# Peptides against a protein of PDB entry 1Y74: the designs that were tried, part 13

Target 1, 57 residues: chain A of PDB entry 1Y74
Amino acid sequence: LGLERDVSRAVELLERLQRSGELPPQKLQALQRVLQSRFCSAIREVYEQLYDTLDIT

## One batch from the design tools (peptide; made by RFdiffusion4, then SolubleMPNN)

Design b2_p27_8_s2
Fold by OpenDDE base, seed 2:
Structure b2_p27_8_s2 (fold): chain B 57 residues (1-57), chain A 27 residues (1-27)
Amino acid sequence: as target 1 above (57 residues)
Amino acid sequence: DELLRELEEILRRLEELLKLLDTLLLT
């Protein structure tokens, strides 16, 4: 789903931004940890189940 | 700047999806 793709792309961008040194890395790393957390995985699971059940495009 | 702009756009989309999810769970 689009949510999984967006999370994956956001993590990739955060990793690239951390390597570039354009921004302070600590806040970027914290956001990356949130996006890769079990909490976000659970939210994605709920989202996927709801969309599967409701047949939402 | 380009990477930051794309990241901000993705985060905005994620925020909207979370709002939709909240609406579906509360109704």
Scores: peptide ipSAE 0.238, ipTM 0.741, DockQ to the pose 0.759
Fold by OpenDDE base, seed 3:
Structure b2_p27_8_s2 (fold): chain B 57 residues (1-57), chain A 27 residues (1-27)
Amino acid sequence: as target 1 above (57 residues)
Amino acid sequence: DELLRELEEILRRLEELLKLLDTLLLT
């Protein structure tokens, strides 16, 4: 779903930005940890279940 | 620059989805 794709893409971009050195890596790492957290995964699961139940893409 | 803009756009979409979920949970 869109949320899963957006989270995955955001993590990818954060990793690339950390390697580029355009921004201080510490804040990028913190944001990446949030996006990869169990809490974020649980929110994604809720979102996916809602869209599955409502048959919305 | 371009990657940062894309990231910001994604984060904005994520924020909007979280707001919608919050609204649904409060209803």
Scores: peptide ipSAE 0.233, ipTM 0.737, DockQ to the pose 0.736
Fold by OpenDDE base, seed 5:
Structure b2_p27_8_s2 (fold): chain B 57 residues (1-57), chain A 27 residues (1-27)
Amino acid sequence: as target 1 above (57 residues)
Amino acid sequence: DELLRELEEILRRLEELLKLLDTLLLT
């Protein structure tokens, strides 16, 4: 799914940005935690179910 | 800078998808 790919890529970028020191690491880490949280996983699950049910491509 | 730009673009797409989900769940 596009959402899963985007979340995975966003996490990769956040990890790289944290190591670069270009931005405040605490905020980047907080955003990464949100994207990897059970909350985000639950949203992704709802998204997957809705798109499967509606046959949205 | 390139990584930040890509991240911002992804976050914009995620935001739009969340808005769509909100609409679908509320209607």
Scores: peptide ipSAE 0.236, ipTM 0.740, DockQ to the pose 0.713
Fold by OpenDDE base, seed 4:
Structure b2_p27_8_s2 (fold): chain B 57 residues (1-57), chain A 27 residues (1-27)
Amino acid sequence: as target 1 above (57 residues)
Amino acid sequence: DELLRELEEILRRLEELLKLLDTLLLT
């Protein structure tokens, strides 16, 4: 789903930005942790369930 | 700059989805 792809891509971009040194890494790392958290995974699951139930593709 | 711009765009999309979920859960 789009949400899962967006989260995965966002994490990839955050990792690249951390390596590039364009921005202070601490906030980028914190955001990455949030996106990879159980909370974010639960939100994705709810989103997936809603779209599966409503047959929204 | 390009990577940051793409990240910001993704985060905006995520924010919109969270707003929709918030609406569904609270209404």
Scores: peptide ipSAE 0.242, ipTM 0.742, DockQ to the pose 0.735

## One batch from the design tools (peptide; made by RFdiffusion4, then SolubleMPNN)

Design b2_p28_1_s1 (from b2_p28_1, 15 letters changed)
Fold by OpenDDE base, seed 4:
Structure b2_p28_1_s1 (fold): chain B 57 residues (1-57), chain A 28 residues (1-28)
Amino acid sequence: as target 1 above (57 residues)
Amino acid sequence: LDELLEAILRALAELREQFEELLRLVEE
């Protein structure tokens, strides 16, 4: 399971897109904030715990 | 721009897929 990696990658890409100036940054920044939010982190942690508990191979 | 947007969409799709898989396993 690579949830943390995928979230981090998405945030990185959003930051690059914002810096490019090719699109209005507001919606991109909002999405970035969602991905970096405590809520998103908590949900990710729950899913990672579930993955570990289920011992998925 | 297009390549970067595609990369973002792929990253989000992969993330969604992982969440959905876990949800399916919990529902079973």
Scores: peptide ipSAE 0.140, ipTM 0.661, DockQ to the pose 0.038
Fold by OpenDDE base, seed 2:
Parts: C-alpha cells; structure tokens; sequence
Structure b2_p28_1_s1 (fold): chain B 57 residues (1-57), chain A 28 residues (1-28)
C-alpha cells in the first residue's frame, strides 16, 4: 500500500503545474490543500489501518 | 502542459485504484 507516496506525488505534480504558470493556480491550490488536509490524512490512516488488519501482501 | 496534466491524472487514478481495492476487500 502506497497511499502516502501517491498523495505526495500528486502534490508534487500539482506544485510543478502551478509553477509553470500555464493555468490559473487557484483550483490547483485548492486541490493541493485538500490532499494535504487533516481530513485526507485521517481517511488515509483509516484505510492503512484496514490494510494492516487484513494483512494483505 | 499536456504531459504534466496527464501525469497528474495518472497519479490521481492510481490513488483511486488503491482506495477501491481496499473497499472491495472489506466488502468480501
């Protein structure tokens, strides 16, 4: 399970897109804020706990 | 621009797939 890695990668790409200046940054920043929110991290933690409980390999 | 947008969409799709797989396993 690589939820944290995938969230981090998505944030990285959004930051690069914002720096390009090719698109208005407001909606990109909003999406980045959602991915970096405590809510998103809490949901990720629940899913990671479920994954650990199921002992998936 | 197009390649960067595609990379973002791929990253989000991969994230979604992980969540969906976990949901499927919980439903079983």
Amino acid sequence: as target 1 above (57 residues)
Amino acid sequence: LDELLEAILRALAELREQFEELLRLVEE
Scores: peptide ipSAE 0.139, ipTM 0.660, DockQ to the pose 0.038
Fold by OpenDDE base, seed 1:
Structure b2_p28_1_s1 (fold): chain B 57 residues (1-57), chain A 28 residues (1-28)
Amino acid sequence: as target 1 above (57 residues)
Amino acid sequence: LDELLEAILRALAELREQFEELLRLVEE
């Protein structure tokens, strides 16, 4: 399970796109904030705990 | 621009796929 890595990758790419100046940054920044929010982190934590509890390989 | 957007969409799709897999395992 690589939820944290996938979130970090998405944020990194959004930051690069914002710095390019090719698109208005507001919507991209909003999406980045959602991915970095406490809510997103809490949901990720629940899923990671479920993964560990279910003992799936 | 297109390559970067495609990379973002792929990253989000991979994240979604991981969540959906976990949901399937819990719902079964």
Scores: peptide ipSAE 0.139, ipTM 0.661, DockQ to the pose 0.038
Fold by OpenDDE base, seed 5:
Structure b2_p28_1_s1 (fold): chain B 57 residues (1-57), chain A 28 residues (1-28)
Amino acid sequence: as target 1 above (57 residues)
Amino acid sequence: LDELLEAILRALAELREQFEELLRLVEE
């Protein structure tokens, strides 16, 4: 399971796309904010706890 | 631009897949 890694990678790529200026940044920034939100972090934590409970390797 | 967009979409798809797998295992 690599939820934290995948979220971080998605945010990194969104930041690069915003800096390029090729697209309006508003929607990209909104998506980035969702991924970095406390809500998203809380959901990720719940799923990581489920992963540990299920003892998936 | 296209390559960067594709990379973002792949990253989001992989994240979704991980969440969906965990949900499936809990529902079973």
Scores: peptide ipSAE 0.137, ipTM 0.659, DockQ to the pose 0.038

Design b2_p28_1_s4 (from b2_p28_1, 15 letters changed)
Fold by OpenDDE base, seed 4:
Structure b2_p28_1_s4 (fold): chain B 57 residues (1-57), chain A 28 residues (1-28)
Amino acid sequence: as target 1 above (57 residues)
Amino acid sequence: LEELLQLLLELLQQLRRQFEELLRLVEE
């Protein structure tokens, strides 16, 4: 689903930005932690379940 | 740098829209 892909891609971009050293890593790492949190994963699971239940393509 | 930040911002905007849609579907 779009959400899982977009979360995974956002994390990849945050990791690349942290490795570049051009930006303070702390804020990027905090955002990455939010996107990889149990909260974000639970919201993704609810989203997937709702789309599956509502047959929203 | 700038291109990666722009791509990240676009993804975060997409995620926000998806979460806002989910919230609307749960409130109905």
Scores: peptide ipSAE 0.263, ipTM 0.753, DockQ to the pose 0.038
Fold by OpenDDE base, seed 2:
Structure b2_p28_1_s4 (fold): chain B 57 residues (1-57), chain A 28 residues (1-28)
Amino acid sequence: as target 1 above (57 residues)
Amino acid sequence: LEELLQLLLELLQQLRRQFEELLRLVEE
């Protein structure tokens, strides 16, 4: 499903941006923590279950 | 820098659209 892939890619980009040193890391790291949170994982699981149940492609 | 920020913004916009779709499906 797009959500898991997009979250994983967003985290990868945040890690690249943190490694560049061109930006203050704290805000990027905070956003990464939100995307990797149990809350975002639970919402992804609900999304996956709904799409699996509704057979939405 | 700018290209990576743009790619990140596009992904965050895509994630927002998926969350908004999920909210619509729960409100119906």
Scores: peptide ipSAE 0.259, ipTM 0.751, DockQ to the pose 0.038
Fold by OpenDDE base, seed 1:
Structure b2_p28_1_s4 (fold): chain B 57 residues (1-57), chain A 28 residues (1-28)
Amino acid sequence: as target 1 above (57 residues)
Amino acid sequence: LEELLQLLLELLQQLRRQFEELLRLVEE
């Protein structure tokens, strides 16, 4: 689904930005932790279930 | 640097739109 793909890609970009050393890693790590949180995973699961239930293609 | 930040910003904007859509579906 789009949400899972976009979260995974956002995390990949945050990991690349942390490895570049051009930016302070703390804020990037905090954003990555939010995107990988149980809360974001639960919202994704609800989103997936709603799309499956409503047959939204 | 700038290109990766721009790509990240675009993805965060897409995620925001998907969350806004989810909120609409839950409020109906």
Scores: peptide ipSAE 0.255, ipTM 0.750, DockQ to the pose 0.038
Fold by OpenDDE base, seed 3:
Structure b2_p28_1_s4 (fold): chain B 57 residues (1-57), chain A 28 residues (1-28)
Amino acid sequence: as target 1 above (57 residues)
Amino acid sequence: LEELLQLLLELLQQLRRQFEELLRLVEE
């Protein structure tokens, strides 16, 4: 689904930005932790279930 | 740096729109 792909890509970009050393990593790590949180995963699961149930394209 | 920040910002904006869509579907 678009949400899973976009979360995964956002995490990849956050990891690249952390590795560059051009920015303080703490805020980037905090955002990455939010995107990889159980909360974000649960919202994604609800999204997947709703789209599967409603047959939304 | 700038291009990666721009790509990240665009993805965060896409994620926000997807969450806002999900909220609308749950509020109906």
Scores: peptide ipSAE 0.261, ipTM 0.753, DockQ to the pose 0.038

Design b2_p28_2_s1
Fold by OpenDDE base, seed 5:
Structure b2_p28_2_s1 (fold): chain B 57 residues (1-57), chain A 28 residues (1-28)
Amino acid sequence: as target 1 above (57 residues)
Amino acid sequence: LRELLEQALRELQEALELAEELARQAEA
């Protein structure tokens, strides 16, 4: 699914940024705040519940 | 697919925690 691919891509990018040190810590922290926002958390939880209900592999 | 998503979400959380630690160390 698109969301799965996007999440996977985001993980890869974050890991690369952390290892390379190319991104200033402040910008990395800003992105962290966005991804840890209440909005992102709520969407994630709803998505998880939806797929638990659908019981997909 | 669900299992892959769950793995990705766990890895995302771990990356975010690492990012937080890195940011904290940079501020020290």
Scores: peptide ipSAE 0.077, ipTM 0.544, DockQ to the pose 0.054
Fold by OpenDDE base, seed 2:
Structure b2_p28_2_s1 (fold): chain B 57 residues (1-57), chain A 28 residues (1-28)
Amino acid sequence: as target 1 above (57 residues)
Amino acid sequence: LRELLEQALRELQEALELAEELARQAEA
């Protein structure tokens, strides 16, 4: 799934950033804001509705 | 695939929560 891949990638990035502690908190916060944006929420909602309808395992 | 997506979303939520905590600690 496209969203699945993007979410997984985002999670991986966040985990790397958190573990390294090398990046300033502002950059991490910026990424967080993007992932918490209404845009990402809307995409998530569409995917959830789609796969609920299609009953994809 | 849906289960994998659900897992990813859960992990995303956990990562975001950790990021928020880290940001708060850095700002304190």
Scores: peptide ipSAE 0.078, ipTM 0.543, DockQ to the pose 0.056
Fold by OpenDDE base, seed 1:
Structure b2_p28_2_s1 (fold): chain B 57 residues (1-57), chain A 28 residues (1-28)
Amino acid sequence: as target 1 above (57 residues)
Amino acid sequence: LRELLEQALRELQEALELAEELARQAEA
């Protein structure tokens, strides 16, 4: 699916960027704040609930 | 799809932890 591909690609790119060390620390911290945000946690919860309910592999 | 989502979430968490470590190193 397009979504699974995009998510996988995004994760890969983030890992590469972080390992390169070329990004300013402040930008890394900004990304950290986004990923640790209540918004991201809520979205994660919604996805988990939906796919658990639908029993999608 | 559920399995892929769970995998992605785990990988995001690992990437986040790496970013935290790199940020700390850059501040030193």
Scores: peptide ipSAE 0.078, ipTM 0.549, DockQ to the pose 0.073; fails the geometry check
Fold by OpenDDE base, seed 3:
Structure b2_p28_2_s1 (fold): chain B 57 residues (1-57), chain A 28 residues (1-28)
Amino acid sequence: as target 1 above (57 residues)
Amino acid sequence: LRELLEQALRELQEALELAEELARQAEA
């Protein structure tokens, strides 16, 4: 799924950012705020509801 | 698939927490 792939990619990117230490704090914080946004949470909940309804493994 | 997504979300949360700590250290 697209969401699963995007979440996995986001994790990889964050791990790279943490290891490199090359990203300035402001940009790192901006990325964090986007990923922690209510928008992202809402999309996650919609997908979870669909999976629960359709019984997708 | 749902369980895999939930696992990914947990890993994302852990990565975000580490990133927050890194950001705080960089700001200090």
Scores: peptide ipSAE 0.074, ipTM 0.543, DockQ to the pose 0.056

Design b2_p28_5_s4
Fold by OpenDDE base, seed 2:
Structure b2_p28_5_s4 (fold): chain B 57 residues (1-57), chain A 28 residues (1-28)
Amino acid sequence: as target 1 above (57 residues)
Amino acid sequence: SLAELLRALQEIEEALREVERLAREAEE
């Protein structure tokens, strides 16, 4: 779904920004950890369940 | 780029806000 795709894209962009050295890496890494956390996975699960029942497009 | 990351985060935020809105409406 769109949310899963957007989260995956955001993680990829964070990894690229960390490698480029354009920005301090610590805050970028912290945000990446949040997006890859069980919390974020639970949110995506709820999103998918609601998407099957409700029109969120 | 940073601009692309910010756009991705905005899209995530918008999706989550929509989920929250629909959840509230389902409770009403």
Scores: peptide ipSAE 0.058, ipTM 0.513, DockQ to the pose 0.035
Fold by OpenDDE base, seed 4:
Structure b2_p28_5_s4 (fold): chain B 57 residues (1-57), chain A 28 residues (1-28)
Amino acid sequence: as target 1 above (57 residues)
Amino acid sequence: SLAELLRALQEIEEALREVERLAREAEE
């Protein structure tokens, strides 16, 4: 869904920023880890469940 | 770019707010 897509896009952008060296990588890596965490996955699952239950397209 | 990342994070935040709204509606 949209949330999963946005998270994936954010991770890709973080990876690019890390490779470019424009910014110190440590905080970018930390943010990437958060976005790829089980917490974010759980949020995505809740998001999908709610939309499925409410039949929101 | 950093600007693109910021926009992506903003979209995630908006999505999370929508999840919270839907969760509240489900409690009613």
Scores: peptide ipSAE 0.057, ipTM 0.516, DockQ to the pose 0.035
Fold by OpenDDE base, seed 3:
Structure b2_p28_5_s4 (fold): chain B 57 residues (1-57), chain A 28 residues (1-28)
Amino acid sequence: as target 1 above (57 residues)
Amino acid sequence: SLAELLRALQEIEEALREVERLAREAEE
């Protein structure tokens, strides 16, 4: 769904930014870890359940 | 780019706010 795709896109962008060296990598890596955390996965699951019934795109 | 990342994060934030809104409404 949209949220899952957005999270995946954000992670991809973070990885690219880390490789480019344009920004300090430590904060980017920390943000990536947050987005890939179990907490975010749980939130995505809730979002998907709501999306299926309420269409909250 | 940084701008693209920020836009993606904003979209995530908006989705999360909507989830939170619905959760509050369900509690009432």
Scores: peptide ipSAE 0.060, ipTM 0.513, DockQ to the pose 0.034
Fold by OpenDDE base, seed 1:
Structure b2_p28_5_s4 (fold): chain B 57 residues (1-57), chain A 28 residues (1-28)
Amino acid sequence: as target 1 above (57 residues)
Amino acid sequence: SLAELLRALQEIEEALREVERLAREAEE
């Protein structure tokens, strides 16, 4: 799917925009916080739980 | 299928690891 690559590129763009100082950083920082949120951790946990339940290594 | 779902979740997990790395770099 290329999800990892696409998400990484989006975050890199976000980071560059924040560092440029050309735009108000608040909304950009909010997006960064979402990506660092417990929601993201929860998605990872769902994946791990499924593999644990099915005993998939 | 279940296999497709597991694959999709794996890709999301990998993407999130990279996002977290980049986010930490942005804060430094």
Scores: peptide ipSAE 0.079, ipTM 0.528, DockQ to the pose 0.089

Design b2_p28_6_s1 (from b2_p28_6, 11 letters changed)
Fold by OpenDDE base, seed 5:
Formats: C-alpha cells, structure tokens, sequence
Structure b2_p28_6_s1 (fold): chain B 57 residues (1-57), chain A 28 residues (1-28)
C-alpha cells in the first residue's frame, strides 16, 4: 500500500539525513524509531483494514 | 531531501485524518 511505501521511503530518507550530518541525528533517529515501531505497524494494519472495510476510494 | 521527507510525513498524516473523517461520518 501507499502507506507502507511512504513509511519505507521516509525511513530511507531519515537514514540518509543521519549519515549526512546536516541535521541533528538524535531527533531523526527518534522519528525513524517511531515509524518502525509496533505502534506504526498497528496503525498501518488499521489503515489497511479500514480502507478494505469502508471501500475508500 | 528534507523537503521530500516532510512531504511524505504530511501525506501520512493526511491519510490518517481522512480515515478519521470517514469514521466520524459513519458514527454520526
């Protein structure tokens, strides 16, 4: 789904930004951890089920 | 880029907001 792709891309960008040193790495790493957390995975699951159940276009 | 990252995050939040709005519509 688009959500999973966007999360994956966001993580990729966060990793690059951390390596570049252009921005404070700790906050970027914290955001990355949130996006890769069980909570985010649960939200993705809810997202998928809601789109399927509600047939949102 | 940072701009792309921010755009992605905004899109994610917008999708969640959209889902919430649909749920609210069903509840009303």
Amino acid sequence: as target 1 above (57 residues)
Amino acid sequence: SLDELLALLRRLLEELRRLLEELERLER
Scores: peptide ipSAE 0.073, ipTM 0.557, DockQ to the pose 0.037
Fold by OpenDDE base, seed 1:
Structure b2_p28_6_s1 (fold): chain B 57 residues (1-57), chain A 28 residues (1-28)
Amino acid sequence: as target 1 above (57 residues)
Amino acid sequence: SLDELLALLRRLLEELRRLLEELERLER
């Protein structure tokens, strides 16, 4: 879904920014960890189930 | 690329907001 695609793209961009050095890498790593956390994966799952159940367009 | 990242994060937050609004409609 769109949410999973956007999360994956966000992680990709964070990895690139960590190598560029233009931003503090520690903060970028922390954000990446949050996006790849069990909590965020659970939110994605809830998102997918709600769209399926409620037929949200 | 930072602008793209910020745009993605904003879109993610908007999707979560949309879901919350739908849940609020069901609860009311």
Scores: peptide ipSAE 0.071, ipTM 0.559, DockQ to the pose 0.037
Fold by OpenDDE base, seed 4:
Structure b2_p28_6_s1 (fold): chain B 57 residues (1-57), chain A 28 residues (1-28)
Amino acid sequence: as target 1 above (57 residues)
Amino acid sequence: SLDELLALLRRLLEELRRLLEELERLER
């Protein structure tokens, strides 16, 4: 779904911001770890199942 | 940009909120 695409794009942007040095790299890296964690993947799975079950337009 | 990142994260949260709102309506 769009959620997976948006997560992937968010990770891409985080990687770029880490290289730019505009923000503390450690904080950005921590956020990236959360988005790439098994926990986040599980939330995405729940999102997909709920979306299909509720037939949201 | 930072603004684009923030916009993406806000969109993700809004989608999850939308699902929760639908569940709440079904319970009422």
Scores: peptide ipSAE 0.071, ipTM 0.554, DockQ to the pose 0.037
Fold by OpenDDE base, seed 2:
Structure b2_p28_6_s1 (fold): chain B 57 residues (1-57), chain A 28 residues (1-28)
Amino acid sequence: as target 1 above (57 residues)
Amino acid sequence: SLDELLALLRRLLEELRRLLEELERLER
């Protein structure tokens, strides 16, 4: 679904922003770590299961 | 861009909120 794709794109953008120096890289790296964490993966799994179970369109 | 990143994050949170709202609706 869109969640995984959006997470992947967000990580890509975070990496670019880190290289640009537009923002302090430490906070961007922290956000990237959160998005790539097992926690975020678990949330994605819950997201997918709930959409399947509840038939949310 | 930063704007695109923020838009993605907002969309992500909105999707999670949507799930929560559906669960709350079913609970009510």
Scores: peptide ipSAE 0.073, ipTM 0.559, DockQ to the pose 0.037; fails the geometry check

Design b2_p28_7_s2
Fold by OpenDDE base, seed 1:
Structure b2_p28_7_s2 (fold): chain B 57 residues (1-57), chain A 28 residues (1-28)
Amino acid sequence: as target 1 above (57 residues)
Amino acid sequence: SRRAEEEARRRARREELLAELERELAAL
């Protein structure tokens, strides 16, 4: 689904920024952990269920 | 100077990655 891809892409971009060393790695790692959190997974699950129920292709 | 050009390229790449990250976060 679009949301899962966009979250995965955001995580990859954060990893690239961390490897550059140009930004505080702890702040980027904190944001990465938020995007990989059970909260974001639950929002994704609700989104998937809504799309499955509404038959929005 | 070569160093100033290398630093400018690093800054430009950082700004591009941040702008892409902002677009992906706005699409969630």
Scores: peptide ipSAE 0.079, ipTM 0.504, DockQ to the pose 0.199
Fold by OpenDDE base, seed 2:
Structure b2_p28_7_s2 (fold): chain B 57 residues (1-57), chain A 28 residues (1-28)
Amino acid sequence: as target 1 above (57 residues)
Amino acid sequence: SRRAEEEARRRARREELLAELERELAAL
């Protein structure tokens, strides 16, 4: 699914930025935790259900 | 200066990674 791939890619990019040491690691880690949260997963599930319903109409 | 060129290459790579991250976040 596109959204799951994009979230996974965003997390990978944040890990690369953290390893570079050029940005405050705490802020990047906080954003990574938000993207990997159950809240983000629940929002993804709602969007997937809505798009599946709209693609059938 | 070799050090200034290495710092410029690190900055350019950071800007590329940020621009890619912004594209992925805008696709959500």
Scores: peptide ipSAE 0.063, ipTM 0.478, DockQ to the pose 0.164
Fold by OpenDDE base, seed 3:
Structure b2_p28_7_s2 (fold): chain B 57 residues (1-57), chain A 28 residues (1-28)
Amino acid sequence: as target 1 above (57 residues)
Amino acid sequence: SRRAEEEARRRARREELLAELERELAAL
């Protein structure tokens, strides 16, 4: 689903930025932890259920 | 200098990755 893909892509981009060392790694890690949080997972599940219910392709 | 060009390439790649990240975050 779009949101899961977008969150996964955002996490991948943050990992690339962390490995480059060009940005403060602690801030990127904090953002990565937010995106991987139970809150973001719950929002994803709500969106997934809405897409399944509305048949929004 | 070769070092300045390498640093400029790193900065450009960083800016591209940030702009992509901003697009992904704006779609949430």
Scores: peptide ipSAE 0.057, ipTM 0.461, DockQ to the pose 0.148
Fold by OpenDDE base, seed 5:
Structure b2_p28_7_s2 (fold): chain B 57 residues (1-57), chain A 28 residues (1-28)
Amino acid sequence: as target 1 above (57 residues)
Amino acid sequence: SRRAEEEARRRARREELLAELERELAAL
């Protein structure tokens, strides 16, 4: 589903921004950790179950 | 100046990466 891809892409973009050294790495790393958190994974799972149930393409 | 052009290219690449990140975050 789009959400897992979008989260994975957002994490990749944050890693590129961190490696550039042009932005404060600690804030980007904190955002990356939030996106990879068990909380965001659980929310994603609930959304995926809702999309599977509602057949919203 | 070659240095000013290299800095402008780095800024443009950062702005592109930020605009893509903003699009991915707005889709969540």
Scores: peptide ipSAE 0.082, ipTM 0.513, DockQ to the pose 0.144

